# Peptides against a protein of PDB entry 6J54: the designs that were tried, part 1

All scores and structures are predictions.

Target 1, 223 residues: chain A of PDB entry 6J54
Amino acid sequence: NENLFASFIAPTMMGLPIVTLIIMFPSLLFPTPKRLINNRTISIQQWLIQLTSKQMMAIHNQKGQTWSLMLMSLIMFIGSTNILGLLPHSFTPTTQLSMNLGMAIPLWSATVFTGFRYKTKTSLAHFLPQGTPALLIPMLVIIETISLFIQPVALAVRLTANITAGHLLIHLIGGATLALLNINTMTAFITFTILILLTILEFAVALIQAYVFTLLVSLYLHD
Target 2, 42 residues: chain B of PDB entry 6J54
Amino acid sequence: QFQFTGIKKYFNSYTLTGRMNCVLATYGGIALLVLYFKLRSK
Positions, changes and structure headers below are counted from each chain's first letter, unless a header gives other numbers.
Peptide ipSAE was made for these designs. It is ipSAE averaged over its two directions, with the distance scale d0 held at 1.0 Angstrom where the peptide's residues are scored. Compare it between designs on one protein only; published cut-offs may not apply.
A fold fails the geometry check if it doesn't show the stated peptide or something in it is severely misdrawn.

## One batch from the design tools (peptide; made by RFdiffusion4, then SolubleMPNN; aimed at target 1 T20; its pose is not in this set)

Design b1_p15_2_s2
Fold by OpenDDE base, seed 4:
Structure b1_p15_2_s2 (fold): chain B 223 residues (1-223), chain C 42 residues (1-42), chain A 15 residues (1-15)
Amino acid sequence: as target 1 above (223 residues)
Amino acid sequence: as target 2 above (42 residues)
Amino acid sequence: LLGLLLGGLLLLLLL
C-alpha cells in the first residue's frame, strides 16, 4: 500500500525540489492582456474573472473591494492547480496540507486583523450571536472563539482532504480497472465507466473547492 | 426596538454594544479566573 | 450576520 501514496510525495529531481516549478506553472496559463480586445481564450478568462469578482465582491464595501485582486488570484491559483492535478501522473500541490495551511493561515489572520482594525465593535460582537440567553453567553463566547481558530484549519483541511480523496479514488478505481482486465472484461468496462464519471466529478470538485476556499476567505473578511 | 434599563442596557445579547460588552466581560472573567488560579498556586 | 454564519456553516458541512 506504500505505492498508493507515492503520487502525493513532493517530487524532487537530483535532490532539488521541483515543487516550486510546479507551483509556478499555472501562472503561465494566465497571460497578462495587452490589447483591449484579446484572444478568445484570454477574453473567456477575463470574463470568468469578472463574473466571479462581481459575485464575490458584491458583499463587500469599498474597503473590501481592495481584496478583489487577492481573492481572484487565490481562486485562479487553487482552481488551476486543482484542474492541472487531474492530469495523468501529475502532482497536485494542493494535496499538501502544508501548502494549504500556508495559504489559509495568513489569509485568515489578515481578515481577522482587518476586521478588528476597522470594525472592532462588530468583530467583538461576532463572538456572541444575537438573541442568546443570558446564561449561555459565557459558554457560547468560548465556543465561538474556538470556532474562529478552527477556521484556518478548516480551510486547509477541507481543500486538502477533498483533493487528496479524489486523487486516491481515481487511483484506486484506475488500479482496479487494470486488475480486472484479465479477470472479467465486462466488470472492467463497468469500472472504467465509473472511473470516467468520477474524473468528471473531480473536475467539478476541483473548481468547487477553489471557489469555496476563496468564498470563505471573503466571508471571513466580511464578518 | 428593545428597551433595556439598568445593567441590561449595557449587557444584552440584542444590541451591538451589549454583545460587545458581554464578550469583553466574558474574557475578563476568564482572565481573572486564570489569574486567580495562577496566583493560588504561588 | 447570522444568515451568513449559518450559510457558511452549511457550506462547511455540505462541501
Scores: peptide ipSAE 0.045, ipTM 0.798, DockQ to the pose 0.022
OpenDDE base, seeds 1, 2, 3, 5: peptide ipSAE 0.018, 0.045, 0.032, 0.039; ipTM 0.708, 0.787, 0.778, 0.772

## One batch from the design tools (peptide; made by RFdiffusion4, then SolubleMPNN; aimed at target 1 F30 T32 Q46 Q50; failed a check: near_copy:native; its pose is not in this set)

Design b1_p23_2_s2
Amino acid sequence: LLEVLKAVEETLNELFLKVSNLL

## One batch from the design tools (peptide; made by RFdiffusion4, then SolubleMPNN; aimed at target 1 M14, target 2 L35; its pose is not in this set)

Design b1_p27_2_s1
Fold by OpenDDE base, seed 5:
Structure b1_p27_2_s1 (fold): chain B 223 residues (1-223), chain C 42 residues (1-42), chain A 27 residues (1-27)
Amino acid sequence: as target 1 above (223 residues)
Amino acid sequence: as target 2 above (42 residues)
Amino acid sequence: SAEELLLLLLLLSQLLENLLALQQFLA
């Protein structure tokens, strides 16, 4: 049982936490361009960033587009960390709920406060859906208020649960494959094939979860 | 589109101002209820 | 065990959600 979650334990070396280095490592994979015409790798990265930026910021006005840098950095960070976490025996910081809460709560708070700062009337009115029957107004306002406070929790839990579930499945199927190698090679091959397909899926999930997390933050900003 | 008179002009679920006032009224009502129960215990 | 079954159900639920998310992303 403990072995199932052993990969999610924060790694330490000589009593010093390596987690900080692991978190900072993805940043090294995205160097800043220093030339007008950069290497192909950097150019592709910048191109992808621009495409995702255009897609995510299309729903925002000029004031909302100020968040483009932060949102793009967020999606790149989460995406890169999630992908790197799929490496064998790697530790994914985004599997830690504490980290995701540490990102979700400030970002959520910033979006909510930004909404109240610039669109106070609209933000307050958002607690009551349009066309609500008069008798349901008090209860619905309370529900919407509670829903607002659940948003940061939902962001963190969704990301954590998806990445953690994927890792657990990979480890379980991988362990089953290894156990079946000496029992039934044919079934082991089938499970190994499933493992490969699942790993490919998790690569996609890693990017999707990064995108969803950032998108939801962006949507909360849009209100 | 929406023409309201009387109290519905200020408290409605269709207009932006109406919804805002409804939200504020709800919060105010809850605050008053909490205050009432807090003062009642003393 | 009940705990293992619960974990399996949770993992399958997340997998299904991820597949649906992938389908929506690719659509």
Scores: peptide ipSAE 0.218, ipTM 0.747, DockQ to the pose 0.028
OpenDDE base, seeds 1, 2, 3, 4: peptide ipSAE 0.211, 0.199, 0.162, 0.194; ipTM 0.751, 0.752, 0.743, 0.750

Design b1_p27_2_s4
Fold by OpenDDE base, seed 4:
Structure b1_p27_2_s4 (fold): chain B 223 residues (1-223), chain C 42 residues (1-42), chain A 27 residues (1-27)
Amino acid sequence: as target 1 above (223 residues)
Amino acid sequence: as target 2 above (42 residues)
Amino acid sequence: SLAELLLLLLLLAQLLENATALAAFLS
């Protein structure tokens, strides 16, 4: 079973952690535009960023739209890292719960503190749903408070679990395919077909999870 | 829309202000309880 | 170990959820 999770170990070279380089690598894929009319690749990237920005920030007012740069950078980072992680024998930083917590907790805290700063009354009122019977008010406030603190954990775990699950299954099916090559070629072909379908699924999951992570952060900001 | 009188005007689960006050009262009560038990243990 | 089994079950459940969600989205 240790072999199953060996691919998720943080890579090191000569005792130096190369995870820092892996985390920084996606930034090279999104260069800053230098011309009024850039090449096709940069134009598509900017178009996608603009499209997602409009969609995600549409629910926010002018004050909330100031977070557009941060949220767009976040989705680009998570999305790119997730996609790059699907390359064979690659390491995905977002499979590490520590990394996702490192992103989720500050962003969550920032949204919560921002809410208390600008919408103090509304933020405090969210701890008590409307129409709650008077007898259940104290208990419900406590539960809602606990729920608030679970949000960053749920956000991090969701991303980690989704990406890790896909990677694990790809490795398992891939390993099974290799093992069956010399045993039964027909069965190996079937498992290989499943691997291809699974890989396509994981590409979609990688993008969806990046979007969901960013969307939830944005939603917490809105509330 | 809602007509509340007395204490219900300030502590209700329907109005925004009422909900806020209920939350603050709950936190205040918990804080006082914690303080009470802390002082009792001493 | 039990912890590893629980983790595997959690990952499997999450994978199934993602697959069903994607299928529902495509339908």
Scores: peptide ipSAE 0.240, ipTM 0.769, DockQ to the pose 0.032
OpenDDE base, seeds 1, 2, 3, 5: peptide ipSAE 0.237, 0.224, 0.205, 0.240; ipTM 0.764, 0.762, 0.758, 0.759

## One batch from the design tools (peptide; made by RFdiffusion4, then SolubleMPNN; aimed at target 1 T20; its pose is not in this set)

Design b2_p15_5_s3
Fold by OpenDDE base, seed 1:
Structure b2_p15_5_s3 (fold): chain B 223 residues (1-223), chain C 42 residues (1-42), chain A 15 residues (1-15)
Amino acid sequence: as target 1 above (223 residues)
Amino acid sequence: as target 2 above (42 residues)
Amino acid sequence: FLTLLLQELLLLLLL
């Protein structure tokens, strides 16, 4: 069973951790534009960033749009790391719960504290939904308070679980396909087809999880 | 337009101020209960 | 806020 999780062990070279280099690597894939007319690849990247930025910031007021740079950098970072993690024999840092908690907790706390600082009345009112019967008010406030503190954990666990589960499935089905090639070619072909479909799904999941993570952080900032 | 009179004007689940006051009252009540049990154990 | 909680629960179920 340890061999199944070997791909999730932080890689080291000559006893030195290279995790820092792997985390910083996606930043090299998004160069800043230097010219008025950029290359096709950079132009497409900038276009995608602008589209996603416009979509995500449409929910926010002018004050909330200050977070646009942080949210866009977050989605690009998580998305790029997740996609690069689907390469064979690659390590995905976002499979580590510690990393995702390290992102989720500070971002969540920053949004909550920002809400309490600038919108104290509205933020406090969020602990009680509108129209709640008087008898349910104390219980619902407690539940809502607990829910608030579960949010950063839910963000981290959701991202970690989805990416990790997908990677495990690809490795398991891939290993099964290779094992079945020597036993039954027809069954191996079916398993290989499933592997391809799963890989396509994982590409979608990689992008969706990046989007959902950033969107939820954005929603916590708005509300 | 909900016209609230009396205590419901300050403690209601419909107005923003009323919701805030209900939340603060709940937290205050919990804090007082915790304080009561802490003082009782001494 | 309750709608957000419900949305979070739905997202957790879709894991």
Scores: peptide ipSAE 0.124, ipTM 0.802, DockQ to the pose 0.020
OpenDDE base, seeds 2, 3, 4, 5: peptide ipSAE 0.049, 0.063, 0.120, 0.109; ipTM 0.783, 0.788, 0.808, 0.792; seed 5 fails the geometry check

## One batch from the design tools (peptide; made by RFdiffusion4; aimed at target 2 L35; failed a check: too like the target's own chain)

Design b2_p18_7
Pose (drawn by RFdiffusion4):
Structure b2_p18_7 (pose): chain A 223 residues (1-223), chain B 41 residues (1-41), chain P 18 residues (1-18)
Amino acid sequence: as target 1 above (223 residues)
Amino acid sequence: FQFTGIKKYFNSYTLTGRMNCVLATYGGIALLVLYFKLRSK
Amino acid sequence: LATYGGIALLVLYFKLRS
């Protein structure tokens, strides 16, 4: 009975303040120069695009490359608006489940209607996988179509659920430090757990590769 | 001039990318179940 | 329209929660 942890009961609030200012704000963190040589703080932003525009370009290699100049604007927005919210009292718009259901459905249904306006037969004849055996036609086409309509829900819910799961362990491990007016040796270990956990919460950039890339496989497979 | 800089890009891919009506239908129906539960409290 | 509908959905979700 040496080290008794404590806890504080308080409501964890994902309120909704004025949002149309907060959305526009990580657009003015990135400037654009009309010059040849640039000023050494855009120049490491301009080099960071020319890397990951050479990885969502190399798989597709078609006339579906026209679509890929938009997919690098989708990686900077939720690459920034997940990184800004690690600050002390900031608010992330990708916490709320509302705009992610508007990020998945206008993009996911922009992919099944891409081959339906050009191929019209073999886009969802991709439901036919192989040289058809006889005992498992109805066991297949009720499975591979129930794992198609999962995809918009499987694209947006995987982003909101773990971004807001990073914010609660910031508060609860952090709020147990403030309520630790008991023995003071264990206060530093909870603090040291925080400053490790904030390094893991820079996997908010690593969860944007897993949004743009399963949108490319959900685009490269259909087209 | 927030148009003609990206007007060549719009009619290229908004043929399939501007289908927010399915989002508007899935969003408008999602407005109906929440006003109904508060009507029945 | 999709922005206005999304805000109206959040307002009705907040009132139902409270």

## One batch from the design tools (peptide; aimed at target 1 M14, target 2 L35)

Design b2_p27_3 (made by RFdiffusion4; failed a check: a stray cysteine)
Pose (drawn by RFdiffusion4):
Structure b2_p27_3 (pose): chain A 223 residues (1-223), chain B 41 residues (1-41), chain P 27 residues (1-27)
Amino acid sequence: as target 1 above (223 residues)
Amino acid sequence: FQFTGIKKYFNSYTLTGRMNCVLATYGGIALLVLYFKLRSK
Amino acid sequence: TLTGRMNCVLATYGGIALLVLYFKLRS
């Protein structure tokens, strides 16, 4: 009975303040120059695009490359609006489940209607995988179509659920420091756990590769 | 002028990308179950 | 272009009205 942890019971609030100012704000963190040589703080933003525009370009290699100049604007918005909210009292719009159901469905159904306007047969004849055996036709085409309509729910719920799961361990491991007016040796170990956990919560950039890239495999497989 | 800088991009891919009616139908029906539960409290 | 801009205004107004009814049912 040496080190007794404590806890504080308090409501964890994902309130909803005025949002249309908070959305527009990580657009004016990125300027655009009308000059040849630029001023060494856009110049490491302009080099960071020319890397990851050479990885969502190399797989497709078609006349579906026209679509890829919009997929690098989808990686800078939820690459910024997941990184801004690590600050002390900031508010992330990708915490709420509302706009991610508007980021998944206007993009996911913009992919199944891409080959249906050009191929019209063999886009969902991709449901036919191989040289057809006879004992498993109805066990297949009820499986590979129930794992198609999962995909818009499997694209948007994987983003909202672990971004807001990073904010609760920021508060609960951080709120147990404030309510630790018991023995003071264990206060520094909970603080040292925080400053490791904030380094893991820069995997909010690593969860944006897993949104643009399974949108490219959900685009390169259909088209 | 927030148009003609990206007007060549719109009618290229808004043929399939501007289908927010499925989002508007799935969003408008999602408005109807929450006003109904609060009507029955 | 005008009809697509008005469709975006209708989709914003519907998303705010869904989120107000979810907040009033939560409280």

Design b2_p27_5 (made by RFdiffusion4; failed a check: a stray cysteine)
Pose (drawn by RFdiffusion4):
Structure b2_p27_5 (pose): chain A 223 residues (1-223), chain B 41 residues (1-41), chain P 27 residues (1-27)
Amino acid sequence: as target 1 above (223 residues)
Amino acid sequence: FQFTGIKKYFNSYTLTGRMNCVLATYGGIALLVLYFKLRSK
Amino acid sequence: LTGRMNCVLATYGGIALLVLYFKLRSK
């Protein structure tokens, strides 16, 4: 009975303040120069695009490369609006489940209507995988179509659920430091757990590769 | 002039990318179950 | 133009859904 942890009971609030200012704000963190040689703080933002525009370009290699100049704008918005919210009292718009159901359905149904305007037969004849055996036709085309309509829910709910699960362990491991007016040796170990956990919460950039890239496999497989 | 800089881009891919009517239908029906549960409290 | 007006209807519907979810959360 040496080290007794404590806890504080308080409501964890994902309130909704004025949002249309908070959305527009990580657009003016990135400027654009009309000059040849640039000023060494855009120049490491212009080099960071020319890396990851050479990885969502190399798989497709078609005349579906026209689409890929918009998929590097989708990686800078939720690459910035997941990184801004690690600050002390900031608010992330990709916490709320509302706009991610508007980021997955206008993009996911812009992929099944891409081959239906050009191929019109063999886009969902991709439901036919192989040289057809006879004992499992109805066990297949009720499976591979129930794992198609999962995909818009499987694209947007995987983003909102673990971004807001990074903010509660920021508060609850951080709020147990404030309510630790018991023995003071264990206060530094909960603080040292925080400053490791904030390094893991820069996997909010690593969860944007897993949004643009399973949108490219959900685009390269249909087209 | 927030148009003609990206007007060549729009009619290229808004043929399939501007289908927010499925989002508007799935969003407008999602407005109807929440006003109904508060009507029945 | 009709597709641009559909985007105003989808914004108005998303705000009206979010006001009804906030009023149901605050009992």

Design b2_p27_7 (made by RFdiffusion4; failed a check: a stray cysteine)
Pose (drawn by RFdiffusion4):
Structure b2_p27_7 (pose): chain A 223 residues (1-223), chain B 41 residues (1-41), chain P 27 residues (1-27)
Amino acid sequence: as target 1 above (223 residues)
Amino acid sequence: FQFTGIKKYFNSYTLTGRMNCVLATYGGIALLVLYFKLRSK
Amino acid sequence: LTGRMNCVLATYGGIALLVLYFKLRSK
């Protein structure tokens, strides 16, 4: 009975303040120069695009490359608005589950209507995988079509569920430091757990590769 | 002039990318179950 | 123009859904 942890009961609030200012704000963190040689703080933003525009370009290699100059604007928005919210009292718009159901459905249904305007048969004849055996036709085309309509819900709910699960362990491991007016040796170990956990919460950039890339496999497989 | 800089890009891919009506239908029906539960409290 | 007016309808519907979800949360 040496080290008794404590806890504080308080409501964890994902309130909704004025949002249309908070959305427009990580657009003016990135400027654009009309000059040849640039000023050494855009120049490491302009080099960070020319890396990851050479990985969502190399798989497709078609006349579906026109679509890929938009998919690098989808990686900078939720690559910034997940990184801004690690600050002390900031507010992330990709916490709320509302705009991610508007980021998945206008993009996911922009992919099944891409081959239906050009191929019109073999886009969902991709439901036919192989040289057809006879004992498993109805066990297949009720499976591979129930794992198609999962995909817009499987794209948007995987983003809003673990971004807001990174904010609660920031508060609850951080709020147990403030309510630790008991023995003071264990206060530093909860603080040291925080400053490791804030390094893991820069996997908010690593969860945008898993949004743009399973949108490219959900685009490269249909088209 | 927030148009003609990206007007060549719109009618290229908004043929399939501007289908927010399915989002508007799935959003407008999602407005109807919440006003109904508060009507029945 | 009709596809642009659908964006206004999807914005008004998304705000009206969010106001009814906030009023149901604050009972």

Design b2_p27_7_s4 (made by RFdiffusion4, then SolubleMPNN; from b2_p27_7, 12 letters changed; failed a check: too like the target's own chain)
Amino acid sequence: EELLELEKKALDLGIALLVLYFKLRSK

